# Designs tried in a protein design run: peptides against a protein of PDB entry 5ZKO. Part 15

Target 1, 44 residues: chain A of PDB entry 5ZKO
Amino acid sequence: SASNPRKFSEKIALQKQRQAEETAAFEEVMMDIGSTRLQAQKLR

## One batch from the design tools (peptide; made by RFdiffusion4, then SolubleMPNN)

Design b1_p11_1_s1 (from b1_p11_1, 7 letters changed)
Fold by OpenDDE base, seed 2:
Structure b1_p11_1_s1 (fold): chain B 44 residues (1-44), chain C 44 residues (1-44), chain A 11 residues (1-11)
Amino acid sequence: as target 1 above (44 residues)
Amino acid sequence: as target 1 above (44 residues)
Amino acid sequence: ELERLLELLMR
């Protein structure tokens, strides 16, 4: 059906958004690690 | 606290798992597109 | 990247 390309494009776009959100969440975790490390260094 | 490195490593591992799951979901979407395309070609 | 995927879908 002619509607398939649009439905698939929407699925792909949504999945890309989810991947980007997971990447952002990972970066946040890494920043938290970095901040904790920096704080520990300052307290030494 | 000495527990921080372990907690952070667990957080990172969990986040990597989530990223892998999202990648797998994306690959599934792409396979569905490929299958639909193949079926359409066979029906022509 | 999305544009590339759309191109694949339209073929």
Scores: peptide ipSAE 0.111, ipTM 0.638, DockQ to the pose 0.049
Fold by OpenDDE base, seed 1:
Structure b1_p11_1_s1 (fold): chain B 44 residues (1-44), chain C 44 residues (1-44), chain A 11 residues (1-11)
Amino acid sequence: as target 1 above (44 residues)
Amino acid sequence: as target 1 above (44 residues)
Amino acid sequence: ELERLLELLMR
């Protein structure tokens, strides 16, 4: 149907957003590790 | 705390799984587009 | 890249 291109473009846009959110969540985890390590070193 | 390394490793593992799932969801969207195109061509 | 791929597949 003529609506398929729009529906697919919307699905791709939503998927890109989800990918970006998951990347941000990964970066947050890595930041937490780095911060915890730094704190542990300061306590030595 | 001594539990931090395990907690972080688990968080990283979960995040890797989420990234893989989002990649699979993207591939599914692209497959749907390809399949729809093929079907449209067969109807010509 | 994803948008370009979409465009190519819909042509």
Scores: peptide ipSAE 0.110, ipTM 0.638, DockQ to the pose 0.050
Fold by OpenDDE base, seed 5:
Structure b1_p11_1_s1 (fold): chain B 44 residues (1-44), chain C 44 residues (1-44), chain A 11 residues (1-11)
Amino acid sequence: as target 1 above (44 residues)
Amino acid sequence: as target 1 above (44 residues)
Amino acid sequence: ELERLLELLMR
């Protein structure tokens, strides 16, 4: 039935969103590591 | 303090796991789309 | 890439 393509596209879009959110979370972790390193250097 | 590197590595490992899980979920969606197409072709 | 694959599968 004609409803499958739309449902599939919505599922793909949802997965893309999740992937982007997980990428953003990874970048945030890397920023925290970078900032911690910078702070440690400033204390020396 | 010396505990930061270990905590950071654990956070990175956790994020890598999440990324892999989301990739697997995407692959599952694509398999479902492929199987649906195959089933539709078999009914014709 | 994912959208392109979806389009190919829906044809």
Scores: peptide ipSAE 0.108, ipTM 0.637, DockQ to the pose 0.050
Fold by OpenDDE base, seed 4:
Structure b1_p11_1_s1 (fold): chain B 44 residues (1-44), chain C 44 residues (1-44), chain A 11 residues (1-11)
Amino acid sequence: as target 1 above (44 residues)
Amino acid sequence: as target 1 above (44 residues)
Amino acid sequence: ELERLLELLMR
């Protein structure tokens, strides 16, 4: 019945949010690496 | 010190794993939707 | 692509 599309849309939206959060977490890790590399360059 | 690159690599690897898991979860949701649609077509 | 899939679900 009609509730299925709504439930599916909610599930998809939630999954998209999770993927975005994981991407953001990855970007943060990469920024940390980048900052560390920059600091190492400054110390040379 | 030298532990940083290793820690970073581990963090990246873990994050890649999480992203893959989230992708798999998304694919499962899409399969469920697809199966539901197929069933609806069979009932017509 | 996900948006397109959502659109297909809403039809």
Scores: peptide ipSAE 0.110, ipTM 0.637, DockQ to the pose 0.054

Design b1_p11_1_s2 (from b1_p11_1, 8 letters changed)
Fold by OpenDDE base, seed 5:
Structure b1_p11_1_s2 (fold): chain B 44 residues (1-44), chain C 44 residues (1-44), chain A 11 residues (1-11)
Amino acid sequence: as target 1 above (44 residues)
Amino acid sequence: as target 1 above (44 residues)
Amino acid sequence: RLLRLLELQMR
């Protein structure tokens, strides 16, 4: 089946977006942990 | 709130897993495209 | 807050 290059391009774009969203979510978690640790250190 | 380090660890692990799954899905799409291109080249 | 939101999104 002549895989529609447009369909491939769309699939790639969607997967890249999902990857970026998961990365952003991970960074948010790490930032929250970092902030909590910093606050705990200031109160020590 | 003493953010339970266990909860943080679990969240990090889950996010890493999701990242890996999205990467694997992306690689699958790319492999499918590559295979299709190779087949098209052989039939040319 | 952000951690809770992420947990909800993962379900």
Scores: peptide ipSAE 0.158, ipTM 0.658, DockQ to the pose 0.065
Fold by OpenDDE base, seed 4:
Structure b1_p11_1_s2 (fold): chain B 44 residues (1-44), chain C 44 residues (1-44), chain A 11 residues (1-11)
Amino acid sequence: as target 1 above (44 residues)
Amino acid sequence: as target 1 above (44 residues)
Amino acid sequence: RLLRLLELQMR
């Protein structure tokens, strides 16, 4: 087992990208919820 | 727009789960890399 | 709904 360090870096980079995408998706959901809450507050 | 707070919590929970899964996958990759490095060190 | 759409985009 001496997997190419290039392969390791690629795996890490790919996983970091996935984590960033999931974080962005989470933030979008939170923003959508926030806007809905704000609208509900405005109607009261 | 007054989506049920129950729906909001469900959305948040689901996205947190996905983030946790991606984190776990990242940790697994790092562990595999670490074990490979350790093995390579032992063979030297 | 938005989350489901995002899930589909990430696949």
Scores: peptide ipSAE 0.157, ipTM 0.663, DockQ to the pose 0.092
Fold by OpenDDE base, seed 3:
Structure b1_p11_1_s2 (fold): chain B 44 residues (1-44), chain C 44 residues (1-44), chain A 11 residues (1-11)
Amino acid sequence: as target 1 above (44 residues)
Amino acid sequence: as target 1 above (44 residues)
Amino acid sequence: RLLRLLELQMR
């Protein structure tokens, strides 16, 4: 079967998107934790 | 409810694990593509 | 927020 470079590029792009989504999810968690911590510090 | 830092650490660890798994999946795809390309080049 | 969801999962 002829390697379809376009199909490979699509797979790579999909995986990069998943990686970016996981990074965004991590950053959101960290931001929320950070903001909560900051708010807690302001209330002290 | 008292913030449970341990539970936050667990959530962060889980997210880091997901990130690592996505990276590993990406690397596997790239390795397979690379090996296929190399094999195709050897057959030319 | 995701934080609230995490907090709920911590219970």
Scores: peptide ipSAE 0.138, ipTM 0.638, DockQ to the pose 0.059
Fold by OpenDDE base, seed 2:
Structure b1_p11_1_s2 (fold): chain B 44 residues (1-44), chain C 44 residues (1-44), chain A 11 residues (1-11)
Amino acid sequence: as target 1 above (44 residues)
Amino acid sequence: as target 1 above (44 residues)
Amino acid sequence: RLLRLLELQMR
């Protein structure tokens, strides 16, 4: 059915979105670690 | 506390694992699309 | 706290 290409593109788009969200979460984790380290340095 | 570096490394490792899992899921979706396309070509 | 929130959001 002609509906398949659209469904495929939607699945790809959703998966790309998840990948981007996981990347953003990783970057936020790294930022939090960096901030914690900086705070610890200021307290020393 | 000396426990912080280990906890940070564990968090980074877990997030890298999630990123890898999302990548694998994306590749599986692409493979499924490719297989469907190949099957459709064989049926034509 | 931020890390904990992220852990909860990604589950």
Scores: peptide ipSAE 0.146, ipTM 0.648, DockQ to the pose 0.090

Design b1_p11_1_s3 (from b1_p11_1, 7 letters changed)
Fold by OpenDDE base, seed 4:
Parts: structure tokens; C-alpha cells; sequence
Structure b1_p11_1_s3 (fold): chain B 44 residues (1-44), chain C 44 residues (1-44), chain A 11 residues (1-11)
């Protein structure tokens, strides 16, 4: 199919956005873990 | 919150799965682009 | 490597 390069670029941009959002969600989870660990350390 | 380490691990596993799925989707798009480019080269 | 790091964080 003569897929329009513009459509490809839009698809790529959308996928990159999704990947960034998933990365941000992962980092949030990691921050929660880190905060919990820090709290546990403070109680010791 | 005393978030259970088990819940954290499950959340992390889920996020990793999502990231892998998004990566696979990205690679599929890139493959489509690559195939189109190869076809264009064959016509020259 | 990431899995190992996560394991350490969950301890």
C-alpha cells in the first residue's frame, strides 16, 4: 500500500506518546515504592 | 500506605507488560515503513 | 537488571 509518509509519522508520534505515558506510569509506581521504603526506614 | 510488596510487584509486572506491548506495536509500525521503503527501492 | 533493581526496592 502506498501508505502516506504523513500517516506513518503520525502513527510513530502516537506510539512514542503512549510509550512515554507508560514510562511515566512506571516511574510513578517506582516513586511510590521508594516513598514506602523511605517511610519504613524512618520508623527504624 | 503500607503498600504490600506483592502489590508493587504485580503493578510493576503489569506496567512492564504494557511497555512491551507498546514496543511491539511500535516495531510493527516500523516494519511497515521499512517494507514500504524496500518496495519503493525495488521499483527503482 | 531492572528486575533485580525492583527486587532490591521491594525488600
Amino acid sequence: as target 1 above (44 residues)
Amino acid sequence: as target 1 above (44 residues)
Amino acid sequence: RLERLLELLMR
Scores: peptide ipSAE 0.079, ipTM 0.628, DockQ to the pose 0.062
Fold by OpenDDE base, seed 5:
Structure b1_p11_1_s3 (fold): chain B 44 residues (1-44), chain C 44 residues (1-44), chain A 11 residues (1-11)
Amino acid sequence: as target 1 above (44 residues)
Amino acid sequence: as target 1 above (44 residues)
Amino acid sequence: RLERLLELLMR
């Protein structure tokens, strides 16, 4: 079926949301690494 | 539970895979848009 | 982003 510009914009918006969610997941991993490093430093 | 560098690397690898999948999905959307645009141009 | 994550892992 032929897609229209409105449906394309909806697809792009959905992909933007997914990209943002993946970015947030990376930031969470960085926080975990940072927290672990800080804990290791406190034990020294 | 305390995470270790190996587990962090596994998290990063998993996120790389997810990011690649989302990139592929975005490229598919762009192909759909490109195809529709080309079809519209042919009808002019 | 990945480079920053790798930098944090290597420290």
Scores: peptide ipSAE 0.095, ipTM 0.630, DockQ to the pose 0.055
Fold by OpenDDE base, seed 1:
Structure b1_p11_1_s3 (fold): chain B 44 residues (1-44), chain C 44 residues (1-44), chain A 11 residues (1-11)
Amino acid sequence: as target 1 above (44 residues)
Amino acid sequence: as target 1 above (44 residues)
Amino acid sequence: RLERLLELLMR
């Protein structure tokens, strides 16, 4: 009962962290694409 | 060179999957909170 | 956002 709010807050905090990590991973992928494209363009 | 587009598409597809899974997990947490709250209210 | 990017890469 009384532990539910704390458990829920912990679950939300953990999920926010995971979402942020996945966003960072997405940004890394985009950086890799951008960098590779830039390199390819410079070699043309 | 020519494999880069395929590799990038695979990376994007994987990241899309991960983001969708994390979104689903978030929705599950919210459902649990909602359900628990509803149960608590019914018992009042 | 990811969907749109994927569509571009798959062309």
Scores: peptide ipSAE 0.102, ipTM 0.621, DockQ to the pose 0.059
Fold by OpenDDE base, seed 2:
Structure b1_p11_1_s3 (fold): chain B 44 residues (1-44), chain C 44 residues (1-44), chain A 11 residues (1-11)
Amino acid sequence: as target 1 above (44 residues)
Amino acid sequence: as target 1 above (44 residues)
Amino acid sequence: RLERLLELLMR
């Protein structure tokens, strides 16, 4: 059925979105670690 | 507390694992699409 | 999920 290509493209797009969300979550964690480190340095 | 660096490293490792899992899921989707395409070509 | 991860970092 002609509906398959659209369904495939939607699945790919959804998976790319999930990858981007996980990358953003990683970057946020790294930023929080960096901020914590900076705060610790200021308190010393 | 000296426990913080270890906790940070563990969290980074967990997030990297999630990124890898999402990549694997993407590759599986692409493989399924490729297989479907190949099957359709054989039926034609 | 991110909030849970942040909570673990702040502890």
Scores: peptide ipSAE 0.105, ipTM 0.626, DockQ to the pose 0.073; fails the geometry check

Design b1_p11_1_s4 (from b1_p11_1, 7 letters changed)
Fold by OpenDDE base, seed 4:
Structure b1_p11_1_s4 (fold): chain B 44 residues (1-44), chain C 44 residues (1-44), chain A 11 residues (1-11)
Amino acid sequence: as target 1 above (44 residues)
Amino acid sequence: as target 1 above (44 residues)
Amino acid sequence: RLLELLELLMR
């Protein structure tokens, strides 16, 4: 059915969005950890 | 601050959840593609 | 990598 490729492409697009959101969340956590480490170093 | 480790652990837990959800979505798409391919093969 | 594989499967 001709609709399947379009449905698949839409699902792939959503998956790309989810991956981007996951990456952004990961980067945020890493930045928070990094800032905490830097602050701890400054207080030494 | 003592709250940072707990906040980090919570964020990591949320990230693991997001990863699991992304994996589930990926598997669903793969199953849909697989079923479509199988159906096409049966009609040959 | 996984998305690339999905794209290949869609073709």
Scores: peptide ipSAE 0.076, ipTM 0.619, DockQ to the pose 0.082
Fold by OpenDDE base, seed 5:
Structure b1_p11_1_s4 (fold): chain B 44 residues (1-44), chain C 44 residues (1-44), chain A 11 residues (1-11)
Amino acid sequence: as target 1 above (44 residues)
Amino acid sequence: as target 1 above (44 residues)
Amino acid sequence: RLLELLELLMR
């Protein structure tokens, strides 16, 4: 079955959304870890 | 509020799962495109 | 990865 270019573009758009969500989740985790480390450093 | 290391490890595990899902989706799209191209090349 | 997909679609 000839997959059409429109379906490919839709799949790529969905993949871009997934990438953005993954990046946002990664940044949130990194910020939480960074904030906790900074707090621990200040309490020393 | 002192975020605990266990919560960080859980968030990292969830991020690894998201990365695996994104990779699987990417590979599926690439396989579909590759198969379509191979079919088009054979029909030439 | 996304750039590779875009390049494949433009061919």
Scores: peptide ipSAE 0.087, ipTM 0.623, DockQ to the pose 0.093
Fold by OpenDDE base, seed 1:
Structure b1_p11_1_s4 (fold): chain B 44 residues (1-44), chain C 44 residues (1-44), chain A 11 residues (1-11)
Amino acid sequence: as target 1 above (44 residues)
Amino acid sequence: as target 1 above (44 residues)
Amino acid sequence: RLLELLELLMR
């Protein structure tokens, strides 16, 4: 809104950061699952 | 993975929480934009 | 979702 452009732009910037952090956490979980599965396979 | 079921279940639970928080933050921003726009319209 | 926010700000 033209009414509070600075306020809303700051909120969007924070939301972008939060989304990036959530994505990074998701990728970390997926990597851990993949790595653990690979290690388990090597032990067979 | 059956190798670390507790570890992965905990990580998934944390990820679900993060996703819920990200969604809540998004909804809050949307509400603020909507409310601000409505207030601006009432002043016209 | 971020695109939706941006679209709302542009209105």
Scores: peptide ipSAE 0.088, ipTM 0.627, DockQ to the pose 0.081
Fold by OpenDDE base, seed 3:
Structure b1_p11_1_s4 (fold): chain B 44 residues (1-44), chain C 44 residues (1-44), chain A 11 residues (1-11)
Amino acid sequence: as target 1 above (44 residues)
Amino acid sequence: as target 1 above (44 residues)
Amino acid sequence: RLLELLELLMR
């Protein structure tokens, strides 16, 4: 198999996209938790 | 919004699954790179 | 980050 840097770069680019989506999803979860905690604090 | 720990646990579980899938994809890319390098080494 | 390491491995 000849070295195909283009193939690898495309795979890495796709993985970067997946990681960005995963990060965004995690940040959303953290925001929800933060909002819930803030609400709980306000009710105390 | 009442605290819903079940909602958060489900979201975290989903995120862990996504992370595992991403890790598997990374490992596959590394194996491909390793195989390519091994082949190149054998041809030298 | 793992992605950055992989990019370095491709060089």
Scores: peptide ipSAE 0.086, ipTM 0.624, DockQ to the pose 0.078

Design b1_p11_2_s1
Fold by OpenDDE base, seed 1:
Structure b1_p11_2_s1 (fold): chain B 44 residues (1-44), chain C 44 residues (1-44), chain A 11 residues (1-11)
Amino acid sequence: as target 1 above (44 residues)
Amino acid sequence: as target 1 above (44 residues)
Amino acid sequence: LVEAELARLRM
């Protein structure tokens, strides 16, 4: 099926958004780990 | 809450899996676009 | 690469 350029653009844009969301979620996880580590260091 | 190292490891592993899945989905989109472009070129 | 392809698709 000849997907038109507009449909391709929409599909790519959606995937980029998903990638950004997953990156943000990963960064949040790493921030939580970092915060926990910092807290543990302060308690020593 | 003191999340233990095991829980952190699990969370990171899950996020890495999600990132890999989103990357694969993106590659599929790009492959479809590439195939369409190749077909269009062959028809010219 | 992705941005270049997006630009091409809009032309």
Scores: peptide ipSAE 0.143, ipTM 0.664, DockQ to the pose 0.058; fails the geometry check
Fold by OpenDDE base, seed 4:
Structure b1_p11_2_s1 (fold): chain B 44 residues (1-44), chain C 44 residues (1-44), chain A 11 residues (1-11)
Amino acid sequence: as target 1 above (44 residues)
Amino acid sequence: as target 1 above (44 residues)
Amino acid sequence: LVEAELARLRM
């Protein structure tokens, strides 16, 4: 589609936002794993 | 949460899938931009 | 790093 350059820029911006959100969600999962591991070590 | 290691593995796998899907969506947007650009050059 | 942690969780 000969879509407007503005529309492409908007699509790119939206995709970058989604990628950042998924990265943040992944980091949260890894932090939870890390915290659980640290707690297990402290209780030993 | 002292969630089961299996649950963590499942969460990580799900997040990796989401990241791959978002990457694919981004690549599709970039391909569309590239195709439009190529078509514009061919018509000149 | 992520793959290593995932591998550890599977053992």
Scores: peptide ipSAE 0.153, ipTM 0.666, DockQ to the pose 0.060
Fold by OpenDDE base, seed 2:
Structure b1_p11_2_s1 (fold): chain B 44 residues (1-44), chain C 44 residues (1-44), chain A 11 residues (1-11)
Amino acid sequence: as target 1 above (44 residues)
Amino acid sequence: as target 1 above (44 residues)
Amino acid sequence: LVEAELARLRM
């Protein structure tokens, strides 16, 4: 099939964006856990 | 709010799975590009 | 970091 370098580049860019979004979602979960722990420490 | 460690563990595990899935999807795209390049070399 | 946090949450 005709390699379309532009289409492949677009696919790579899209996948990089998805990976970044999933990383951000993970960091948000970790921040929520951290905040919960911090609150628990303040209440002790 | 009552920290439910089990729920946080589940959230983290789910996000790790999503990151692994996106990594696999990226590797598939890269493999397709590699295969296309290999085919082009064989046809030259 | 992820594995360490998961381990702590399981204890």
Scores: peptide ipSAE 0.161, ipTM 0.670, DockQ to the pose 0.044; fails the geometry check
Fold by OpenDDE base, seed 3:
Structure b1_p11_2_s1 (fold): chain B 44 residues (1-44), chain C 44 residues (1-44), chain A 11 residues (1-11)
Amino acid sequence: as target 1 above (44 residues)
Amino acid sequence: as target 1 above (44 residues)
Amino acid sequence: LVEAELARLRM
């Protein structure tokens, strides 16, 4: 089958976007944990 | 607010699982591209 | 690696 380079590039780009979104969501979770820890430390 | 370490650990674990799934999906796309290229080379 | 593959697809 003719390699449709356009379709592959679109698929890769979409997958990279999803990975970036999942990374951002992970960073948000870690930020929430960090802020909570900082607050707990300040109360001490 | 009381840091619920269990809730944070669960959230991190879920996010890591999602990242692994997205990586596997990316590897599948790259495998498809690689196989298509190999086929095109063999026809040449 | 993905960037190199994208570059190859553009040529």
Scores: peptide ipSAE 0.145, ipTM 0.664, DockQ to the pose 0.058

Design b1_p11_2_s2
Fold by OpenDDE base, seed 3:
Structure b1_p11_2_s2 (fold): chain B 44 residues (1-44), chain C 44 residues (1-44), chain A 11 residues (1-11)
Amino acid sequence: as target 1 above (44 residues)
Amino acid sequence: as target 1 above (44 residues)
Amino acid sequence: LVEAELAMLRR
């Protein structure tokens, strides 16, 4: 079948967006943990 | 609040699993594109 | 991956 570069590019772009969203979610988790650790340290 | 290291580790592990799943999905997309390109090349 | 997209657009 004829390769549809547009459809492939859209599929790649969508997958990269999902990877970026999961990375942002990971960074948020790490920020929450970091904030909690900082609070715990200040209370010591 | 008391840091719950277990809950933090679980949250990180879950997020890392999601990242790995998205990477695997990306590799599948690239494999499909590669296969399509290979077929197109063989037909030339 | 940006490179793969760019490679498809360059064809």
Scores: peptide ipSAE 0.134, ipTM 0.669, DockQ to the pose 0.042; fails the geometry check
Fold by OpenDDE base, seed 4:
Order: structure tokens, then C-alpha cells, then sequence
Structure b1_p11_2_s2 (fold): chain B 44 residues (1-44), chain C 44 residues (1-44), chain A 11 residues (1-11)
């Protein structure tokens, strides 16, 4: 479909948002791992 | 929560999968844009 | 690349 350039821009923007959200979720997981490791080291 | 290292590995794997899926979805959008552009150029 | 494509869509 000859979709409007506006629709493509909206699709790109949505995908960029999703990628950013998934990156943030990954960073949160890594922070949790890092925090747990740090706590374990402090208890030694 | 002192979540098991196994749980962290699983979370990381899941997040990597999600990131790959979002990347693939983005690439599909870009292919659609590229295809539309190419078609428009061919019609000129 | 995305920015370049967006720029082309604005023409």
C-alpha cells in the first residue's frame, strides 16, 4: 500500500519507543544483578 | 530478592530475545519504506 | 540511517 509518509514516520517512532523500552527493561535486569552481587560481596 | 543466578540468566536471555524481535520489527518497517521508495523511483 | 530515511520522507 502506498502508505502516507506520515504513517511511516509514525511507525518508525513507535518502533524506536519500543526499542528504548526494551533497553530500559534490560538495564533494570542488569542493575538487579549488579545490586545482588554487590550485596553478596558486602556480606563477605 | 536473592534471585538464583539461573533466574538472572533466564531474564537476560528473555530480554535479548525481545530486543532481537523489536529489531526485526524495525527492519521490516524500514524494508517497507525502502520498497515504496524504490517503486516510486521506478515509476518515474 | 533512520534519520536519513526520515529526512527523505519529509521531501
Amino acid sequence: as target 1 above (44 residues)
Amino acid sequence: as target 1 above (44 residues)
Amino acid sequence: LVEAELAMLRR
Scores: peptide ipSAE 0.131, ipTM 0.672, DockQ to the pose 0.054; fails the geometry check
Fold by OpenDDE base, seed 2:
Structure b1_p11_2_s2 (fold): chain B 44 residues (1-44), chain C 44 residues (1-44), chain A 11 residues (1-11)
Amino acid sequence: as target 1 above (44 residues)
Amino acid sequence: as target 1 above (44 residues)
Amino acid sequence: LVEAELAMLRR
């Protein structure tokens, strides 16, 4: 069936948003690790 | 608090998995769009 | 690339 191009556009937009959210979550984890390492260095 | 390096490693691995899953979902959507276009071309 | 593909689908 001719899936409505609008529905495909919406689906792509949704997936792009999810990818961006997961990237942001990954960056937050990396910042937490970085902060922990920085604190450990200050305590040495 | 010295967050356990093992816990950070696990958190990073989990986020990498989520990113891979969202990439796969995006690729599936793009394949569906490609298939729809191919079908439309065959019907012309 | 995705934006270009979407533009093609709208025609």
Scores: peptide ipSAE 0.127, ipTM 0.669, DockQ to the pose 0.048
Fold by OpenDDE base, seed 5:
Structure b1_p11_2_s2 (fold): chain B 44 residues (1-44), chain C 44 residues (1-44), chain A 11 residues (1-11)
Amino acid sequence: as target 1 above (44 residues)
Amino acid sequence: as target 1 above (44 residues)
Amino acid sequence: LVEAELAMLRR
């Protein structure tokens, strides 16, 4: 069956959303680490 | 509590793994679309 | 980028 181009576009959009969510989660982790390091430096 | 730097490295490694997995999944989707398009062109 | 940030965190 000719895979419906609409189904492909939806699948791509879903994967792009997942990539963006994982990027945001990564940035949040890095911000938390950065803030923790800054706090640790202030306590010395 | 000084968040253990080891826990941060583990958290970052896990997020990097997830990003790589989502990238691989995206590439697979794009390859499937490309192959389907090529097949559709051959049938014409 | 992540490795550079991790290296900065280890200092």
Scores: peptide ipSAE 0.129, ipTM 0.676, DockQ to the pose 0.044

